# Peptides against a protein of PDB entry 3J47, part 109

Target 1, 121 residues: chain A of PDB entry 3J47
Amino acid sequence: IRLTNQLKSLKGLQSKLKDVVEYLDKVINKELPINHTILGKLQDVFNLLPNLGTPDDDEIDVENHDRINISNNLQKALTVKTNDELMVIYISNLVRSIIAFDDLIENKIQNKKIQEQRVKD
Target 2, 26 residues: chain B of PDB entry 3J47
Amino acid sequence: NAQYHLLVKQGDGLLTKLQKYGAAVR

## One batch from the design tools (peptide; made by RFdiffusion4, then SolubleMPNN)

Design b2_p25_5_s4 (from b2_p25_5, 12 letters changed)
Fold by OpenDDE base, seed 1:
Structure b2_p25_5_s4 (fold): chain B 121 residues (1-121), chain C 26 residues (1-26), chain A 25 residues (1-25)
Amino acid sequence: as target 1 above (121 residues)
Amino acid sequence: as target 2 above (26 residues)
Amino acid sequence: SELEELRKEADELLKKVEEFKKELE
């Protein structure tokens, strides 16, 4: 039962990650602002990832060793995928910050030119 | 992992430069 | 002149970010 719930949670996470990627693509294309709720959900997934690797103290029969390896591989793959998504978000934020900074620089340059012109008049 | 850390390090470098510029413009 | 230098460095940062984005894609 617990393994089935973990598998369902993992499938749900995979679906959510797909939705996050789709959202990130829209953010990269400047169609949508960054949603902090999506980032929070990704963080929650990361916080749950360490808990997916602790076997409960019940006698895990030898047949479960392959399933544990598969679960660990899926967890690792999900960790990598989520890390990649966080990187895309980080870069998107960095790009936005640079663009905003460029606009501030241009505004300051324009203001300085206006002030210099007023001093000459 | 190594590529990720390199990318993060490069991003942090860019952010630090951006912050220095922001402070110079302020 | 200082603002122009700042703009040049911002452009270089933007270029590096775009390169980084291409590496991640």
Scores: peptide ipSAE 0.336, ipTM 0.824, DockQ to the pose 0.235; fails the geometry check
Fold by OpenDDE base, seed 3:
Structure b2_p25_5_s4 (fold): chain B 121 residues (1-121), chain C 26 residues (1-26), chain A 25 residues (1-25)
Amino acid sequence: as target 1 above (121 residues)
Amino acid sequence: as target 2 above (26 residues)
Amino acid sequence: SELEELRKEADELLKKVEEFKKELE
């Protein structure tokens, strides 16, 4: 019973990973726009993944080690790219917030000038 | 990396100036 | 004015961000 439940959970994880890969392939092929929410969740998944790249000293055959290293390098490259994209979004939002705040300050200055003119009349 | 850090520093500088200006208008 | 300078600097930052976005696409 416990082993069967673990196997079901593992199969569910495998299915979700397949869906993520299919989504990433569609994004790479520009068939779908990048969904920021999905990217954020994917980053969370990667952060929860044990650092693929501590070689556990287990003698995994050199061919499997090379495939794992390539996969780890690709994952690292994808995490870096995703981090850069999030940084661009963050800076864009920061700049927009600065501009909006500037407009609010200007509006406040104008309102004060109008009030000062009304008091002089 | 260097260009990114420069961009972040410029953004922080703008934010600081904006905060000072907001305080002066109060 | 100091406010106008701040707007100009913000616009320059926005332009750089858009350039970085194009490089990542």
Scores: peptide ipSAE 0.329, ipTM 0.816, DockQ to the pose 0.728
Fold by OpenDDE base, seed 4:
Structure b2_p25_5_s4 (fold): chain B 121 residues (1-121), chain C 26 residues (1-26), chain A 25 residues (1-25)
Amino acid sequence: as target 1 above (121 residues)
Amino acid sequence: as target 2 above (26 residues)
Amino acid sequence: SELEELRKEADELLKKVEEFKKELE
């Protein structure tokens, strides 16, 4: 039962991660804006993932340790992959923010030049 | 991972420069 | 003169952002 629930949760997480990847690809391709709600929920899942991989039970038999190490390596690999995806989103948002701010600065400079020219006339 | 962290660091550096520039234009 | 220098700095920053964008593509 517990292993089946963990596998089901992992499959659910994998499906959600796939949806996030697909969303990220659309954001990279500039087809969609970044959804902060999806990002926040994903961060919450990741903050819970380290706690899901550390069974506090000192009674985990040595035979489960190899499976746990493989599971931890897989969870680590999945965490790394998702962190990479989150970083791509973060960088994309940062670049968009920088471009928007640059455009705002240019608009302010142009408006200031127009005002200075009107005062000289 | 290291390449993405480098890109993030570069982006943060650009943002900081842009913020300083925006403050100077105000 | 100072405004033109500031504009030049903004253009250089924009160019760096575009280079960063190309690295991400």
Scores: peptide ipSAE 0.329, ipTM 0.821, DockQ to the pose 0.178
Fold by OpenDDE base, seed 5:
Structure b2_p25_5_s4 (fold): chain B 121 residues (1-121), chain C 26 residues (1-26), chain A 25 residues (1-25)
Amino acid sequence: as target 1 above (121 residues)
Amino acid sequence: as target 2 above (26 residues)
Amino acid sequence: SELEELRKEADELLKKVEEFKKELE
């Protein structure tokens, strides 16, 4: 039961990570805006990941140790992949913020120039 | 991992500069 | 002039972000 739940959780995480990757790709391609809800769900998954890798001190039969190590390696690999995806989202948001600030600055410059011209007339 | 941390640090540096810039424009 | 300097700084930041994006790709 516990191993099945871990496997199900891992499959669920993998599916969610795939969905996030697909979403990130769409965001990078400017096809979709960033969905904060997806990011929140990813964070929740990450917060649950350490709990999936904590060996509860239950009778770890030696045969279960190898399976746990494989699960932990897969979980670690998924964590790295998700971290990379989160970084891409972060950078994309940063770029958008920079662009928005550039536009704001340009608008302020233009408004000041217009106001100065009106005062000279 | 090291490359990731470097990227994070660079991103944070850019964010800080952007924030300072935004504050100067306000 | 101060706003132009600020714009130049923003452009430099944008370039750095683009470089960072290229490193991630």
Scores: peptide ipSAE 0.337, ipTM 0.825, DockQ to the pose 0.243

Design b2_p25_6_s1 (from b2_p25_6, 13 letters changed)
Fold by OpenDDE base, seed 4:
Structure b2_p25_6_s1 (fold): chain B 121 residues (1-121), chain C 26 residues (1-26), chain A 25 residues (1-25)
Amino acid sequence: as target 1 above (121 residues)
Amino acid sequence: as target 2 above (26 residues)
Amino acid sequence: MSLLEVFDNKDKPEVQKFLQEVANK
């Protein structure tokens, strides 16, 4: 049962990671806005990752130490990859916020110039 | 870890400046 | 001057002058 759950979780994470990468590529290409729902679901996956890598403490026979080390190394590598993706999403959100504020400010400056010109006529 | 914290710190600094600029244009 | 240029060049006298001009409007 545990191996099938790990394989299913890994496939689910791999699918989610692919969806996040595809979403990030569309975000970088300015094709889509950042979806907070995808970010929330990625955070949920990250919060569930510790629970997927904890073998229930009731079957640590000494022969599994090498398998536990391989599982921990894989979980650590997946955690790093997920953190890098969250970071790219965060930066993409910041850059979009900056662009939206730049456009808002330029629009305010233009509106003020138009009002000043109408008072001189 | 260190590169991640540096990048988050740069992003937070940018967000703080953006908030100050939005307040100055109000 | 874009906000991006203001962020990258915050310590330049031209950026300070631009920020002051925006603050006075």
Scores: peptide ipSAE 0.354, ipTM 0.853, DockQ to the pose 0.029; fails the geometry check
Fold by OpenDDE base, seed 5:
Structure b2_p25_6_s1 (fold): chain B 121 residues (1-121), chain C 26 residues (1-26), chain A 25 residues (1-25)
Amino acid sequence: as target 1 above (121 residues)
Amino acid sequence: as target 2 above (26 residues)
Amino acid sequence: MSLLEVFDNKDKPEVQKFLQEVANK
């Protein structure tokens, strides 16, 4: 029963991680708008990952030390990967904001030129 | 880490320039 | 002129004229 539940939880986590990657790829590809709520929840999950790999201090068996180091390394690798994904999203948003602002400025300049022409006619 | 902080700093610098330009166009 | 060109060439007299033309409008 315990092993089957762990395997089910791990498969569920793997599926969710895949869905997150697919979502992030769609956001990077500009196919979907950035959902800040999903991003916040993702960040919360990663902030909780440190606690998922720390055995609660109640079972110091020396055989778990290598497993703890492996879990901490996996968690660190996941945290780094996520920080890199968040960084790509941040840059993509900055670039989008810059383009949108450039277009707004150009539109403002054009609108003013049109108004100045209409006042001279 | 260092590359991340450099990139964020570059992005923030660009955003600050953008804000100044937008304020000058207002 | 793109916003990016304005930022990269801020010290050029053409960019300053463009900025001044935008500011005066």
Scores: peptide ipSAE 0.333, ipTM 0.834, DockQ to the pose 0.025
Fold by OpenDDE base, seed 1:
Structure b2_p25_6_s1 (fold): chain B 121 residues (1-121), chain C 26 residues (1-26), chain A 25 residues (1-25)
Amino acid sequence: as target 1 above (121 residues)
Amino acid sequence: as target 2 above (26 residues)
Amino acid sequence: MSLLEVFDNKDKPEVQKFLQEVANK
């Protein structure tokens, strides 16, 4: 029962991580807007992940130490990969905000020129 | 980690400059 | 002049003139 629940939870986490990657790819490709609620919940999951990797220090058989180290290294690698994906999205949004602001300034300058012309006529 | 924090700090610095520029154009 | 060029070259006298022209309009 416990092992089956852990395997189900791990499979659920893997599916969720795949859904996140697919969402991130759609946001990079400009197909979807960024949802801050999804990003916040993802950050919360990653902040909770270190607490899921501390087995209470009661009964580590020497055979589990190598598996725990491999699991922690894989989890760290997955966390780094997701941080890199979140970083690419953050920079993409920053660039989009800069472009939209440039267009807004240019539009304001053009609108002011049109008003100044209408006051001279 | 250090490169990530540097990039975030650089992005926040850019955003702060963008906000100051937007306030000067208002 | 692009906003990106203004941010990267803020200390150039050409960018200062452009900013002053935008501020005076």
Scores: peptide ipSAE 0.338, ipTM 0.844, DockQ to the pose 0.028; fails the geometry check
Fold by OpenDDE base, seed 3:
Structure b2_p25_6_s1 (fold): chain B 121 residues (1-121), chain C 26 residues (1-26), chain A 25 residues (1-25)
Amino acid sequence: as target 1 above (121 residues)
Amino acid sequence: as target 2 above (26 residues)
Amino acid sequence: MSLLEVFDNKDKPEVQKFLQEVANK
């Protein structure tokens, strides 16, 4: 139940993220007028992305352009780390499913051998 | 990268074993 | 449904339902 809800949520998030990218590409290509309400909701989503790295308020004046690149690099690094953790969990569950299936096959082979012995007696 | 490829390769090895057992049960 | 039927019919809607039930556990 929990893993399928996570996988369904992740697929739903991936679909929504794709729809957002496709919308942004259409806006960049001037095929659609900038809808300020959609842009506001996108800004809210970007603001709800944990602002992972306010550098403590104690360093004065370095150009806003490099800070945006550093925050994007940190957010990218954290997205990669989260993706790696999700991949480890996914592979671990795949391996558990494979082991459980191997045990089911072995149990079926044993049950077949027991039936073949009962037919020879 | 290298640890990820090792983990994927272990998964593929288990999948290959599973396929061989599935064929032996037929 | 046998495990053999699941492998031979992986694209059938019943196999997809079974895989969804196994995933939902």
Scores: peptide ipSAE 0.294, ipTM 0.841, DockQ to the pose 0.062

Design b2_p25_6_s2 (from b2_p25_6, 13 letters changed)
Fold by OpenDDE base, seed 5:
Structure b2_p25_6_s2 (fold): chain B 121 residues (1-121), chain C 26 residues (1-26), chain A 25 residues (1-25)
Amino acid sequence: as target 1 above (121 residues)
Amino acid sequence: as target 2 above (26 residues)
Amino acid sequence: MSLLEVFDNKDKPEVQEFLKEVAEL
């Protein structure tokens, strides 16, 4: 029961993340107008990630364009690394869930065999 | 991107096999 | 080893070793 619920929740999260990516791709391709409210919520999600330093919009110095590019490259690299780490954790949890399910099935088969033997005695 | 999608697809395939196996042992 | 191969060959010693290694992660 717990594993099935975790898996359902993870599939729901994956579907929602896919919808977000598809929306962002349409915005990048100029197929849809930029929705500032959706973009703000996505920025909030990224700001809740540890070490995603958004430069506060209050230092508009045009000389910082190179620093913004370096920060964006570091943030992108950290986001990729975090996505890879989350992916590894996801796979590991999936495989652990599979092993635990196989053990539960084997235990159920053994319990059925023991019950069938007790009915023959 | 492509490796991520492949990995997710493999995970979904495995989950489907597990569901079939769990149904066969009921 | 493919996850498909792990299911189809669950009784092979190589698959059991791989499953142990992954259970320890």
Scores: peptide ipSAE 0.312, ipTM 0.849, DockQ to the pose 0.058
Fold by OpenDDE base, seed 4:
Structure b2_p25_6_s2 (fold): chain B 121 residues (1-121), chain C 26 residues (1-26), chain A 25 residues (1-25)
Amino acid sequence: as target 1 above (121 residues)
Amino acid sequence: as target 2 above (26 residues)
Amino acid sequence: MSLLEVFDNKDKPEVQEFLKEVAEL
């Protein structure tokens, strides 16, 4: 019963990670806008994933160890891939914020120059 | 983890430079 | 490309192209 529930939970997590990767790929490809609420939930999932990948069960029967290791390795690989995609999105948003701030600064400089010209006339 | 932290630190460094530029324009 | 390199080399054409691509995201 416990092993079947762990396998079902792992399959559910794998499916959810796949849906996440597919969502992130669509966001990177500009097919969908960045949803901050989804991104936050994904970050929370990633912060919880290290706790899901350590079976604190000292009773893993040696015959299932290879299948569990393969599934954990695949889940870890999917986790790394999705973490890299989240990181690209985070940096892209950071750079966008930087550009918007640079444009705001340039607009302020231009407005100041225009005011200084009007005081000299 | 280490590459992620490096990349976040680089982003924070750029944000700090941008803040300094914004302060110099005031 | 490092974000530091983007800021320090903002006047380079490769950096401006990358900034345009990110601004469109």
Scores: peptide ipSAE 0.367, ipTM 0.870, DockQ to the pose 0.044; fails the geometry check
Fold by OpenDDE base, seed 3:
Structure b2_p25_6_s2 (fold): chain B 121 residues (1-121), chain C 26 residues (1-26), chain A 25 residues (1-25)
Amino acid sequence: as target 1 above (121 residues)
Amino acid sequence: as target 2 above (26 residues)
Amino acid sequence: MSLLEVFDNKDKPEVQEFLKEVAEL
């Protein structure tokens, strides 16, 4: 049940993320007018992404272009870290499923042996 | 990326073997 | 023949140990 709900949630998130990318591509291509309400909600989603590095307010004047590259590198590094964590969780769930299946097979073999003994008595 | 795809492919290979074994015990 | 014996023939012992640690989580 929990795995199925997580997979359904992840598929739902993936679909929504795809819809957002497709919307952004249409806006970049000028096929759709910029909807300020959708852009505001996207900004809220980007603001709910942990603000990964305000560099401490103590270093003066490096050009806005390098800050965007550093923030993109940090966001990329954290996307990689999150992907690695999700991979560990995926492997964990796979192993648990394998163990539960091995136990099910062993229980079936034992039940079959018990039935075969009852037919010989 | 490549290591991720290798790990997922290994997991899928394991799951496929598990399914074959479960079918052979049936 | 445990399912474990069928898997033991291809994965390095380090992978199995990691899989056990992850199964305990």
Scores: peptide ipSAE 0.330, ipTM 0.864, DockQ to the pose 0.061; fails the geometry check
Fold by OpenDDE base, seed 2:
Structure b2_p25_6_s2 (fold): chain B 121 residues (1-121), chain C 26 residues (1-26), chain A 25 residues (1-25)
Amino acid sequence: as target 1 above (121 residues)
Amino acid sequence: as target 2 above (26 residues)
Amino acid sequence: MSLLEVFDNKDKPEVQEFLKEVAEL
């Protein structure tokens, strides 16, 4: 149940992220007017994302190129973490499938035994 | 990456064995 | 515990408890 809920939540997040990308593409292509309220909420979501590029504001003029590399490294770390979570979900669904098949096989064996008993009576 | 692909391949091999067993009990 | 060991030891109480925990997930 917990894994199915996690997978459902992750699929829901993926769908919402896709809808956001499709919205941003339409805004970039000038097919839709810029909605400042949606942009503000997107900025809030990006600000609530773990700071993908600010270790605390204590001093160093590091060229914009190194900040992009650090942001890319943290995005890679989040991608790796997501892949590890997907792997755990995959293994757990596989084990759940094995259990469900084992129970199905046992139920079939029991039903066959019950039928064989009814034919002998 | 390589360990992940190995684990997925092992899981798919197990699913295939399970499908064969479920077909043999039909 | 390998998946093979889980299959070979299905009747062990530890395996059944683990299977219940995974079924609840």
Scores: peptide ipSAE 0.332, ipTM 0.860, DockQ to the pose 0.071

Design b2_p25_6_s4 (from b2_p25_6, 11 letters changed)
Fold by OpenDDE base, seed 2:
Structure b2_p25_6_s4 (fold): chain B 121 residues (1-121), chain C 26 residues (1-26), chain A 25 residues (1-25)
Amino acid sequence: as target 1 above (121 residues)
Amino acid sequence: as target 2 above (26 residues)
Amino acid sequence: MSLLEIFENKDKPEVQQFLKEVAEL
């Protein structure tokens, strides 16, 4: 349940991020006017993103390329973590399926024994 | 990556065995 | 613990606890 909810929340976030990218592309293409309220909320979301590239406020002189690489490395680390969580969900669902199937087999064996007893009486 | 694909493949193999056994107990 | 070991030991309290934890996931 918890992991299924996390996966659902992550899919919801992914969909919302896709909608934001599509909106930004339409704004860049001048198909839609710039909505400052949407941009402000996007900035708030980006500011609430775990600071994907600042260990401490004191180096103004890291070339934009290294900041992009650090941000990309942490995005990769988050992707790996997400893949590991998906693996745990997959294994958990597999285990649950095995148990539910074992219980089904046992119930069938018991039902067969009960029918065989009723035919002998 | 390789370990992940191996684990998924093992899981799918187990699920296939489980499905075959369920069909045989039917 | 392999999936097979979990299945073979399904009646053990450790496995039942693991199953509850997996059920809550």
Scores: peptide ipSAE 0.367, ipTM 0.869, DockQ to the pose 0.073; fails the geometry check
Fold by OpenDDE base, seed 5:
Structure b2_p25_6_s4 (fold): chain B 121 residues (1-121), chain C 26 residues (1-26), chain A 25 residues (1-25)
Amino acid sequence: as target 1 above (121 residues)
Amino acid sequence: as target 2 above (26 residues)
Amino acid sequence: MSLLEIFENKDKPEVQQFLKEVAEL
């Protein structure tokens, strides 16, 4: 139950993220008019992302192009890190489920041996 | 990528063992 | 059955029955 709910929530998040990317691509390609209300909500989501681009004050003078590339590389690195953390959690839950099932099998084998002894006495 | 595929393959090996044990307890 | 095969076939009645049986264990 808990793993199924986590997978359902993750799939729901993935679908919503895909819809946002597809909307942004259509706006960039000028296929859709810019909806200011959707852009405002997207800006709020990006502003709620930890401000990954405040190194503490030092060095005025990198052209706006290099800051966009550094921000994209950092966002990519954090996406990779988040994917690696989710993978570790997934493997840990898989291993825990395997151990719990092995213990259940051993308990069933022990219960069967106890029943066979009771029929022999 | 290669490490991910190795981890998935190890998980599949454990799942296959689990299925064999479940069938031996029936 | 691979974990990948279980995910690909998640909507099949056989996989749902197996998942119920594992959940009742």
Scores: peptide ipSAE 0.338, ipTM 0.844, DockQ to the pose 0.115
Fold by OpenDDE base, seed 3:
Structure b2_p25_6_s4 (fold): chain B 121 residues (1-121), chain C 26 residues (1-26), chain A 25 residues (1-25)
Amino acid sequence: as target 1 above (121 residues)
Amino acid sequence: as target 2 above (26 residues)
Amino acid sequence: MSLLEIFENKDKPEVQQFLKEVAEL
């Protein structure tokens, strides 16, 4: 149940992320006007992304170029984490399929034994 | 990326082996 | 553990316990 909910949530996130990318591409291509409300919500989403890995480095004017590289590294780390989560979901589904198949084989073996007993009586 | 694709390929190979085993038990 | 190793060791109690835990997820 938890895994199915995680998979559904992750598929929902993937769809929304795709819609965001498609929207940004349309804005970059000047096919759509810049909607400041959507950009504001995107900025809020980016600001809600956990700052997992700014060391508490007090007060140094890191040039805007290094901030972009840090943001790209964080985005890459989040992408890797998401890929690892997807991998765990995939393995878990494979394992569930293996179990269901093993149960099906055992049920078939039992049914065959019951039929062989009924033919001997 | 490459390790992920390798893992997926190994999983698909396992599913194929399971399918063959289930067909042999039929 | 590789998926192949999990399959080859499917009858081991450790693998069966792992399979049960994953089935409950």
Scores: peptide ipSAE 0.359, ipTM 0.874, DockQ to the pose 0.066
Fold by OpenDDE base, seed 4:
Structure b2_p25_6_s4 (fold): chain B 121 residues (1-121), chain C 26 residues (1-26), chain A 25 residues (1-25)
Amino acid sequence: as target 1 above (121 residues)
Amino acid sequence: as target 2 above (26 residues)
Amino acid sequence: MSLLEIFENKDKPEVQQFLKEVAEL
C-alpha cells in the first residue's frame, strides 16, 4: 500500500512537471503571456526539488543506488533546463525594464530641454 | 545554481546602475 | 552575449535589434 501510494505520487509529480515544461515552452514560444505568479510557484517547486530527491536514508538497499542516481541525475538535468528557461525569462524582463527606464529618462531630458527653451523665449 | 545566482546578481547590478542613472537625470 | 557585452556594444545594429525584440515581448 505505501509503495503504491509513493509510485502514484511520483507519477502525479512527473505529470505536473511535464505540464510545467509544456507551459514554459509555450511562454518561450510567445504562445502564452508570462505569468509571474506561475514563475514564483515554479521557483518554489525547484527550491523544494533537492529535498524531494533525498530518499530517507533508512530503507534503500544498495541495489537501487543506480536507479536513484539516474533519477537524481535526470531531476538535476530537468532542474538545469528549467533554470535556463527561467533565466531567459528573467533576462528578457530585466532588459524590458531597462528599455522602459531609458525611454523614461530620455522623455525627462526632452521635457527639460523644452522648458529651458520656453524660458529663453 | 552558481551560474543562475551570478546572472541574477548581474541583473540586480544593472537595475542598480539604471536607478543611479535615473537619479542623475532628475 | 553577456549584459555587459550588450551595454558595451549598445550602438551596434545587432544589439539594437535584440533590444527591439525584447521591448516587444
Scores: peptide ipSAE 0.319, ipTM 0.862, DockQ to the pose 0.040

